# Designs tried in a protein design run: peptides against a protein of PDB entry 3V4L. Part 210

Target 1, 386 residues: chain A of PDB entry 3V4L
Amino acid sequence: GQPLAKDKVALLIGNMSYWEHPKLKAPLVDVYELTNLLRQLDFKVVSLLDLTEYEMCNAVDEFLLLLDKGVYGLLYYAGHGYENFGNSFMVPVDAPNPYRSENCLCVQNILKLMQEKETGLNVFLLDMCRKRNDYDDTIPILDALKVTANIVFGYATCQGAEAFEIQHSGLANGIFMKFLKDRLLEDKKITVLLDEVAEDMGKCHLTKGRQALEIRSSLSEKRALTDPVQGAPCSAEALVRNLQWAKAHELPESMCLKFQCGVHIQLGFAAEFSNVMIIYTSIVHKPPEIIMCDAYVTDFPLDLDIDPKHANKGTPEETGSYLVSKDLPKHCLYTRLSSLQKLKEHLIFTVCLSYQYSGLEDTVEEKQEVNVGKPLIAKLDMHRGL

## One batch from the design tools (peptide; made by RFdiffusion4, then SolubleMPNN)

Design b2_p21_7_s3 (from b2_p21_7, 11 letters changed)
Fold by OpenDDE base, seed 3:
Structure b2_p21_7_s3 (fold): chain B 386 residues (1-386), chain A 21 residues (1-21)
Amino acid sequence: as target 1 above (386 residues)
Amino acid sequence: ESFYLVPYSSDNSYKPEKIVV
């Protein structure tokens, strides 16, 4: 019969805004496009940008809570990385320069933990360099992996080589994702799909002799990313998994705020990623005696590091939101919250209405405090130290 | 056009290679 997945879960991490390392751009596009493709494949996708070491550990722990017997697990990472002694290390945004294994997440440790969950398939897509880090002489003593015959690695590059993005004036995919995205929806064994991606990447003149896809697999069964999810979530475990994923993806409901002057504002929310939300405000009703009015959002929690200079923009693009801008309502003021994983408390902020009456020179302000609870990934309390 | 090839590794010696196509 066709293989069935008990469920399908993916964690996608894109690190770009490094503190002590060269900044990247492609992981933004790559995580976004891969999220949309995996959602079409009925994956439960957690998508996260710009994680610290601690935040990456917690994201992996939350991902492992979504895994169970016969579940398909997919981990994608785009960012800085290295490989020492066949161990792959993902570099967090707060990693020191030089980074070491103690500052990084070992993919093989994650694989071990996935094997303990008795997963149906383990897929790792690693868009990072595999060059040795000569500043890290640590030999990780890894326990022997179990023989589960359900592991697939797609490395964006071969062992000891670099993976690249092409930076130009616009947004573009990294080299790996550029070719992966064109085939990801194909109903093929995952190793066959990745082999076709390797052939397509091999035609790229820009990376020829610099980057080549490597497939490492022990997959004994014909499993595909297109494999259907087993129908009825009959187990208490499946219910818990579905609830846990739903918590990480719950947007605040749109609100209609009414001010004393008779202005009505619509406050809306959109997810760009599991840790990135756009807030937008629009004037939906204005009394005729009010000639001008604007609705600003302000007084955000300090944990979010919101610069007021980047808030309340006339376009999503001016906030740095280039990907979801087409799905947003027009003629709003937009604010991008890019670090929802840092939110320890409820998202409380102020909506400030500034307005002018006909024949009055002075502007009037009215304010309303809004509590939207914990949006998206902030519901998982990723700052709970174990 | 000029592109920069940026590796997904931090080598402090690395300068983005300018590719002219």
Scores: peptide ipSAE 0.358, ipTM 0.832, DockQ to the pose 0.774
Fold by OpenDDE base, seed 4:
Structure b2_p21_7_s3 (fold): chain B 386 residues (1-386), chain A 21 residues (1-21)
Amino acid sequence: as target 1 above (386 residues)
Amino acid sequence: ESFYLVPYSSDNSYKPEKIVV
C-alpha cells in the first residue's frame, strides 16, 4: 500500500538580512512559495525569516517537539552556509564575519535529534553554499547516526560548490526553488522528484557548470511528500502536536475600534510568515463633520525594532511586503512586524486616530491602546533564555 | 537582459557576477 505519514511537519528558514554578510533576496520568495506548496501537501508549516543563532536554535527545538514516530519532518533552509568535513552549517543573520561552526547550526546535529524521534521521513532541502569555510578549523565530533533508511538531502549545489540566487529588477526565486516548486506537488518518491528537479536545473544555462543539485539519500521505502496523513489524531501526542502548531499560527482576531468622535476603525491582521505579521487599519465609519481621518499604529514594543518610517504605509509593498498584497484588504494603512520571535511580552500598541473637523484648521488626535496578546510564533516564547 | 548571480556564501557574495543574456 501507499505509505502513510502519522503527520507532516516542516520548518522553513530564510535568512536574508545579515548583519555582517551580504544581504540576500530570494529566501523571502522561496520560503513563501514553499510554505504555500507544503500546505497544499497537508504539512504543518512553520515559516521563519531572518533568525539569529539563538532564534534558529529555538526554532529547531520547537520543530523537534512537533516530531514523533512516523511523522514526516522537512527542514528547508535558504541563506548563507558552508560545508566542512561533510557537515552542513546554516549561518544565522547575526553571525560574525568570518563565521565559524560555533556561530552556526549543524544540520547533521538536527538529523541526529530527528532520528531520536523515530520519524517516518527526514527531508533536508538546503539552499546554501557547500564551499569549505577556511576560517573554521573546528572538526565537529558527531555521534554516529542511526541506520533509519528514511533520510533525504536535497542540496541546491554539489559538495564544495556554491548555490546562487539570480538578482534582477524584480523578486525571483533562488535557482533551487525555481525548479523545485514546479515539481513539489507531484506524487513521486521524493528522491525521484528531486532527480527530476536536478534534470530541470541542469538545463539552466545561467548555472550550468556552476550549480547542480545533489541528492544524498538513504530511503528504503517509496515515500513521497504527497503521502496522506493518517486519519484523525488518536494519540495524546498527536493532539499536543496539533495544538502546539495551531498555537504558533493563531492570528489576533480583527477588531472594530470606536473613537469618541464617532469614527470606527477596523483593525486587521494577516500572517506573511510565522514570525511576520501585517497589521492593517481602515476607516469603516466616519461622521460627515469629519473631513480628514487617518488611523496610525504606534508605540510598538521596543523588542520589535519597528522603524516608524516603514509603518503606516498606503501599500503593503512600501512596508517590504511584496507577496501577500493580493490577499490583503485594499485602502488600508499597513504596518509589517517582521520579527515576532523577539516579542517578550504581549503585543501592545497604540491606534492613533488623527482627524479634522469641517471648518477647523487644527488636527485632533484620539488614542486607544490595543493588546492582541502573543501573535503567531510569539506564543512559543522563542526568546526564552536571552 | 542582465542578471547578477549572488552566491549563498559570504566570501564570494561581495562581487556578484554579472551575466548578460
Scores: peptide ipSAE 0.361, ipTM 0.832, DockQ to the pose 0.729
Fold by OpenDDE base, seed 5:
Structure b2_p21_7_s3 (fold): chain B 386 residues (1-386), chain A 21 residues (1-21)
Amino acid sequence: as target 1 above (386 residues)
Amino acid sequence: ESFYLVPYSSDNSYKPEKIVV
């Protein structure tokens, strides 16, 4: 029969906004597009941008909690990285310059923990450099991996080589994702799919002789990303996994705020990523005696580091939201919360209505506090050890 | 069109390579 997955879970990390390293751009697009493709493949996807070391560790721990016997696990990483002694290191955004193994996440350690879960498939897609870091002489003593026939690595580049993005005037994918996305939905054994991606990448004149996909696999079975999930969750563990995933993807409900002046505001929420949410406001009713009114969001939790200069924009693009702007309602004010993983408390903020009556010179303000609980990834309390 | 290759490693010696297509 066709292989069945017990469930399918993916963690996608895109690091771009490095503190001490060159900033990247493609991981934004790559994580977004890959998220949408994996969702079409019935994956439970957690998508995270710009994680610190601590936040990356917690994201991996939460991902590992979703893994169990016969579950398909996929880890995608796009960002800075290196490879020492056959160990792959993902570089967090807060990593010092130079970075070392103690500042980074070792992929082989994650693999060990995935093997303990008896997963049906482990896929690592590593869009990072594999150049040796000469500033890190640490030889990781990795515990012996179990002999398993369910592991696939897709490295964006060869050992000792670099992986690249192509920066131009617009948003573009990284080189690996550019070719991967076109084949990801194909009903093929994952190693065959990646081999075809390698052939397509090998035809790219821009990267020929600079970047080539490497596939490392122990996969002895025909497993595909298209393999159907088994029917309704029958175990308590499967129910817990589904609830845990659902918590990380729960948006606040849209609400209608009514002000004393008779103005009604629609407040809405959209997910760009598991840690990135857009808040939007619109005036849905205005009394005729009110000639002008604007609705602003303010007083966000300090943990979110929201600059008021970047809040309440007339377009999603002015907030830095270029990917979901087509799916957002028009004629709103938009605010992008890009660091929901930092939120320790409930998301409480103020909606401020500024308005003017016909024949009065003075602007009037009304305020309402809104508590939306913990949105999206903030429900996982990824900060619990700080 | 001008493109820049940006590597996914922090090498302080790296200069973005300009590719003209």
Scores: peptide ipSAE 0.369, ipTM 0.838, DockQ to the pose 0.811
Fold by OpenDDE base, seed 2:
Structure b2_p21_7_s3 (fold): chain B 386 residues (1-386), chain A 21 residues (1-21)
Amino acid sequence: as target 1 above (386 residues)
Amino acid sequence: ESFYLVPYSSDNSYKPEKIVV
């Protein structure tokens, strides 16, 4: 019969905004597009941008809590990385220059922990360089892996080679994701699908002799990303997993705020990623005696590191939100919260209405405090233990 | 058309290679 997954869970990490390293662009697009494709495949997807070492460790720990016997686990990483002695290291955004293994996450350590969960399939998609880091002389003592015959690595490049993005005037995918996205929905064994992606990438004249996909697999069964999830969640563990994922993806409800002047504001929320949310405000009712009014959001928690200069923009794109702008209502003011994993408390902020009456020169302000609880990934308290 | 290849490693990140197609 067709193999069944007990459940399907994916962790996608895109690191771009490095502190001490060159900034990347493609991981934004790659994580977003891969999220949408994996959702069409009935994956529970956690999508995270720009994680520190500590935040990456916590994201992996939370991902491992979603894994269980017969669950399909997929880890995607796009960002800086290296490979020493056959071990792949993902570089966090706060990594020093030069980085070492002590500043990075070892993928083979994550694989070991996934094998302890008795997963049905382990897929690693690593969109990173595989060059040796000559500043890291550490020989990782890895514990022996179990023989599980359910592991697939899709490396964006060969051992000792580089993976690339193409920077044009606009947003573009990394080279690996550019070809992966066109085939990801195909009902094929994952190793066959990746082999077809390798053939497509091999036709690209721009990266010929620079980047080639490598597949490493122990997969003894015909497993596909299209494999259906086995029935309704009947186990207590499946219910817990579903609840944990649902909590990490719960948006605040849209609110209608009423001000004393009779202005009504719609306050709305949209998820771009599991740790990135757009707040938008719109004037839905204005008394005729009010000639001008604007609704600004302010007084955010300090942990979010929100620059007021980047808040309350007339377009989503001016906030750095280029991907979800089509799904957002028009004629709003937009604010992007890009670091929800840092939120220790409830998201409390102020909505400030500035308005002018006909025939009065002075602007009037009214303020309302809004508490929306812990949105999205902030419910997992990924800062616990600092 | 001119584009830059940017590697996913900082060790070689001195100058993005400008490719002209």
Scores: peptide ipSAE 0.359, ipTM 0.832, DockQ to the pose 0.744

Design b2_p21_7_s4 (from b2_p21_7, 11 letters changed)
Fold by OpenDDE base, seed 4:
Structure b2_p21_7_s4 (fold): chain B 386 residues (1-386), chain A 21 residues (1-21)
Amino acid sequence: as target 1 above (386 residues)
Amino acid sequence: KSYYLVSYSSDNSYKPILIEE
């Protein structure tokens, strides 16, 4: 019969905003599009942008808590990376220049931990460079991997080579994701699917002789990303996993704020990623004597590093949100919280209503504090130990 | 059309490769 997955869980990491390294662009689009595709495949997806070393470690730990016997685990990474001695290293955004293995996450260590969970399938999709890092002389002592015959690596490039993104006017995928997305929903053995992606990418004249997909597999069964999830969670562990995932994806409820002047504001929330939320405000009722009014959000927790210059924009795009703008209400003020993993406390902020009465020149302000608890990934307390 | 290839290598990403179609 067709293999069944006990569950399907994916961790997607896109690192772009490096502190000491060149900034990338495609990981934003790639993580977003892959999230939507994997959701259509009934994956529980955690999608994270711009993680530090510590945040990446915590994200992996939380991902491993979602894994169990017969669960399909998928790790996707897009960002800077290297390969030394057959070990793949994902580079966090806070990595020094030069970086070493001690500043990076070893994929093979993650694989070892996934094997301890007795997973049904382990898929790694690594959209990073595989060049040697000559500044890293560390030889990682890896424990011997178990023979599980359920492992697939899709490398965006071959050993010793580079992975690329195409930069042009607008948003574009990385080269790997550009071809992967077109086939990801196909009901095929994952190694066959990736082989077809390799053929499609091999036709790309832009990367011919520069980048080629490599598949490394120990997969004895015909497992596909389309494999159905085994029915209702039959175990306490499966229930806990489902609850843990649900907690990490719970948005704050939309709020209607009423001000003393009689203005009513709708406060809404949208997830762009598991660690990226858009707050939007709109005036839903205005007394006729009030000629102008705007609802600003301010006084965010300092750990979120919210620049007021990027808050309260008339469009989602002005906040740096280009992907979800079509799904957002129009005619709002928008604020993008891009680092919810840094939130140590409840998300408390101020809604400031600035308004003017007809025939008065002076602007009046009213303020309300809003506590929305821990939104999305902030419920996992990924800051524990900082 | 002109495209830039940007490497995910930190060392080479400062030198985008111009490709002209």
Scores: peptide ipSAE 0.378, ipTM 0.857, DockQ to the pose 0.732
Fold by OpenDDE base, seed 3:
Structure b2_p21_7_s4 (fold): chain B 386 residues (1-386), chain A 21 residues (1-21)
Amino acid sequence: as target 1 above (386 residues)
Amino acid sequence: KSYYLVSYSSDNSYKPILIEE
């Protein structure tokens, strides 16, 4: 019969805003597009940008809690990386220069932990370099992996080679995602799908002789990303998993704020990623005697490192939100919260209404504090180890 | 058109490769 997944879970990490390394751009687009595709495939997707070492470890731990017997697990990473002695290392944004294995996450360690969950399928999509790091002489002594015959690696490049993005005018995919996205929805065995992606990428003149997709598989069964999820949640564990994922993706409800002057503000929220949220404000009612009226958000928790100069923009694009801008309401002020994983407490902030009456020169201000709880990934308390 | 290839390697990431098409 057709293989069934007990459930399907994906963790997508895109690191681009490195502290001590060159900044990348493509991981933003790649994680976003892959998230949308995997959601169409009925994956529960956690999508995270710009994680520190500690935050990456916690994201992997939370991902592993979503895995169980017969669940399909997919890990995608886009960012800096290296490979030493056949071990793949993902580089966090806070990694020193030079970095070592002690500053990075070993993919084979994650695979070991996934095998302990008795998963139905383990897919790794690694959009990173596979060059040796000559600054890291550590030979990781990894325990022998179990023979589970359910592992697939799609490496964006071959061993000892580099992976690339194209930086041009505007947003572009990395080379791997550019070709992967065109095939990802096909009802094919995952190794056959990746082989077709390898052929398509092999025709790219930009990366010819520089980057080539490598597939490493022990997959003995005809499993596809399109395999249907088993319909009935059969266990208490499946209910817990569904609730945990739902908590990590719960947006604050939109609210209407009423000010004493009679102005009504709509406050809304949109998810760009599991750790990135857009706040938007709009004037929905204004008394005729008020000639000018703006609603600003301010007084955010210090843990979010929000620069007021980048808040309250007239367009989503001015916040750096290019991907979800089409789905946002128009004629708002927009603020992008890009580090929700750092939020230790409830998201409390102030909505400040600045307005002017007809015939008065002085600007009047009214303020309301808003508590929206823990939005999105902030519900998982990724800081519990501090 | 000119494109910059940016490597995901720390060693070469500061040296974008200019490709002209």
Scores: peptide ipSAE 0.389, ipTM 0.862, DockQ to the pose 0.733
Fold by OpenDDE base, seed 1:
Structure b2_p21_7_s4 (fold): chain B 386 residues (1-386), chain A 21 residues (1-21)
Amino acid sequence: as target 1 above (386 residues)
Amino acid sequence: KSYYLVSYSSDNSYKPILIEE
């Protein structure tokens, strides 16, 4: 019969804003586009940008909680990385320079934990370098992997080689995602799909002799990312998984704030990623005696590290939001919260209305505190271990 | 059109590769 997935879950991590390493750009676009494609494939997707070591560990732990017998698990990573002795290491944004295995996440350790969940399929898509790190002489003693004939690695590059992105004026995909995205929706065995991606990459003159896709697989069954999810969640575990995913993607409801001066503000929220939210404000009503008014958001929790210089922008793009800008209302002020994983408490902030009356020189301010609870990934309490 | 290939290697010795089309 056609293979069925009990469920399909994906964790996508894009690290770009490194503290001690070169900054990347493509992971933003790649995680976003891959999220949209995997959603079309009925994956439950958690998409995370710019994670520390601790945050990456917690994201993996939460991902593993979503895995169960017959569930398809997909891990995508885009960022800095290395490979020592056949072990792949994902580099967190807070990794020191130089980094070691103790500062990084070993993909093979994650695979071991996924195998313990008796998953139906384990897919790793690793858009990172596979060059040896000569500063790390640690030979990880990996426990023997179980013989599960359900593993697929798609490496963006071959062993000992580098993976690349294209940087120009604007946003572009990494080289791997550029070709992967064109085929990802095809109803093919995942190893066949990746082999076609490898052929397409092999035609790219830019990366010829620099980057080549490598497929490592033990997949004995004809499983595809297009395989249908088994019908209504019949198990308590499947219901919990669905609720946990839904909880991690719940946006605050839009609010209409009314100020004493008679100005009405619409406060809205949009998800860019599971840990990235756009807040937008718009003036929906003003009295005619008020000639100018703006609604600013301020007083965010310190854990979010919101720079006021990047808040309250006239365009989403000025906040660093280039991908969801088409779906946002126009004529707002926009603020991008890019680190929702750091939020320990409720998201409480101030909406400040600054306005001017006709014939008065001085600006007047009114403030309202807003509590939106824990938005998106902040509901998972990933920090409970600190 | 000029663009750079940027490596996902964090090796500080790596220089972006200029590509001219």
Scores: peptide ipSAE 0.402, ipTM 0.870, DockQ to the pose 0.867
Fold by OpenDDE base, seed 2:
Structure b2_p21_7_s4 (fold): chain B 386 residues (1-386), chain A 21 residues (1-21)
Amino acid sequence: as target 1 above (386 residues)
Amino acid sequence: KSYYLVSYSSDNSYKPILIEE
């Protein structure tokens, strides 16, 4: 019969806003596009941008809690990375310069933990460099992996080589994702799909002799990303997994705020990623005696590190939101919360209405406090270990 | 059109590669 997945779970990490390293751009687009494709494949997707070492560790731990016997696990990483002695290291955004293995996450350690969950399929898609880090002389003593015939690595590049993005005017994919996205929905064994991606990438004149896809697999079965999920969640574990994922992706409900002056504001929320949310405000009712009014959001929790200069923009793009702008209502003020993983408390903020009456020169201000609880990934309390 | 290939290597020794189409 066709192989069935007990469930399908993906963790996608895109690191681009490095503190001590060159900034990247493609991981934003790559994580977003891959999220949408994997959702079409019935994956439960956690998508995270710009994680510190601690936040990456917690994201991996939460991902491992979603894994169980016969579950398909997919880890995608885009960012800086290196490979020492056949071990792949993902570089967090807070990594020092130079970084060492102690500042990074070892993919083979994650694989070991995934094997303990008795997963049905383990897919690693690593869009990072595989050059040796000469500043790290540490030989990681990894415990021997179990012999499981269910592992697939898709490396964006060969051992000792570099992975690249194309920077031009606008947003572009990394080289690996540019070709992967065109094949990802095909009903093929994952190793066959990746081989076709390798052939397509091999035709790219830009990266010829610089980057080539490497596939490493022990996969003995015909497993595909298109494999259907087995039935209704009948197990207690499947129910818990579904609830945990649903909690991490629950948006606040849209609210209608009524001010004393008779102005009504619609407050709405949109997810760009599991840790990135757009807040938008719009005036839905205005008394005729009020000639001008604007609704600003302010007084965010300090943990979110919101710069007021980047809040309350007239377009989503001015906030740095280029991907979801088509799905947002027009004629709002937009604020992007890009670090929801840092939120320790409820998201409480102020909606400030500034308005002017016809024939009065002075602006009037009214304020309302809003508590929306813990949105999206903030429900997982990724900070509980500190 | 000119574009840059940017490496995912953090070693500051690699300048972006200018490609001219």
Scores: peptide ipSAE 0.393, ipTM 0.862, DockQ to the pose 0.838

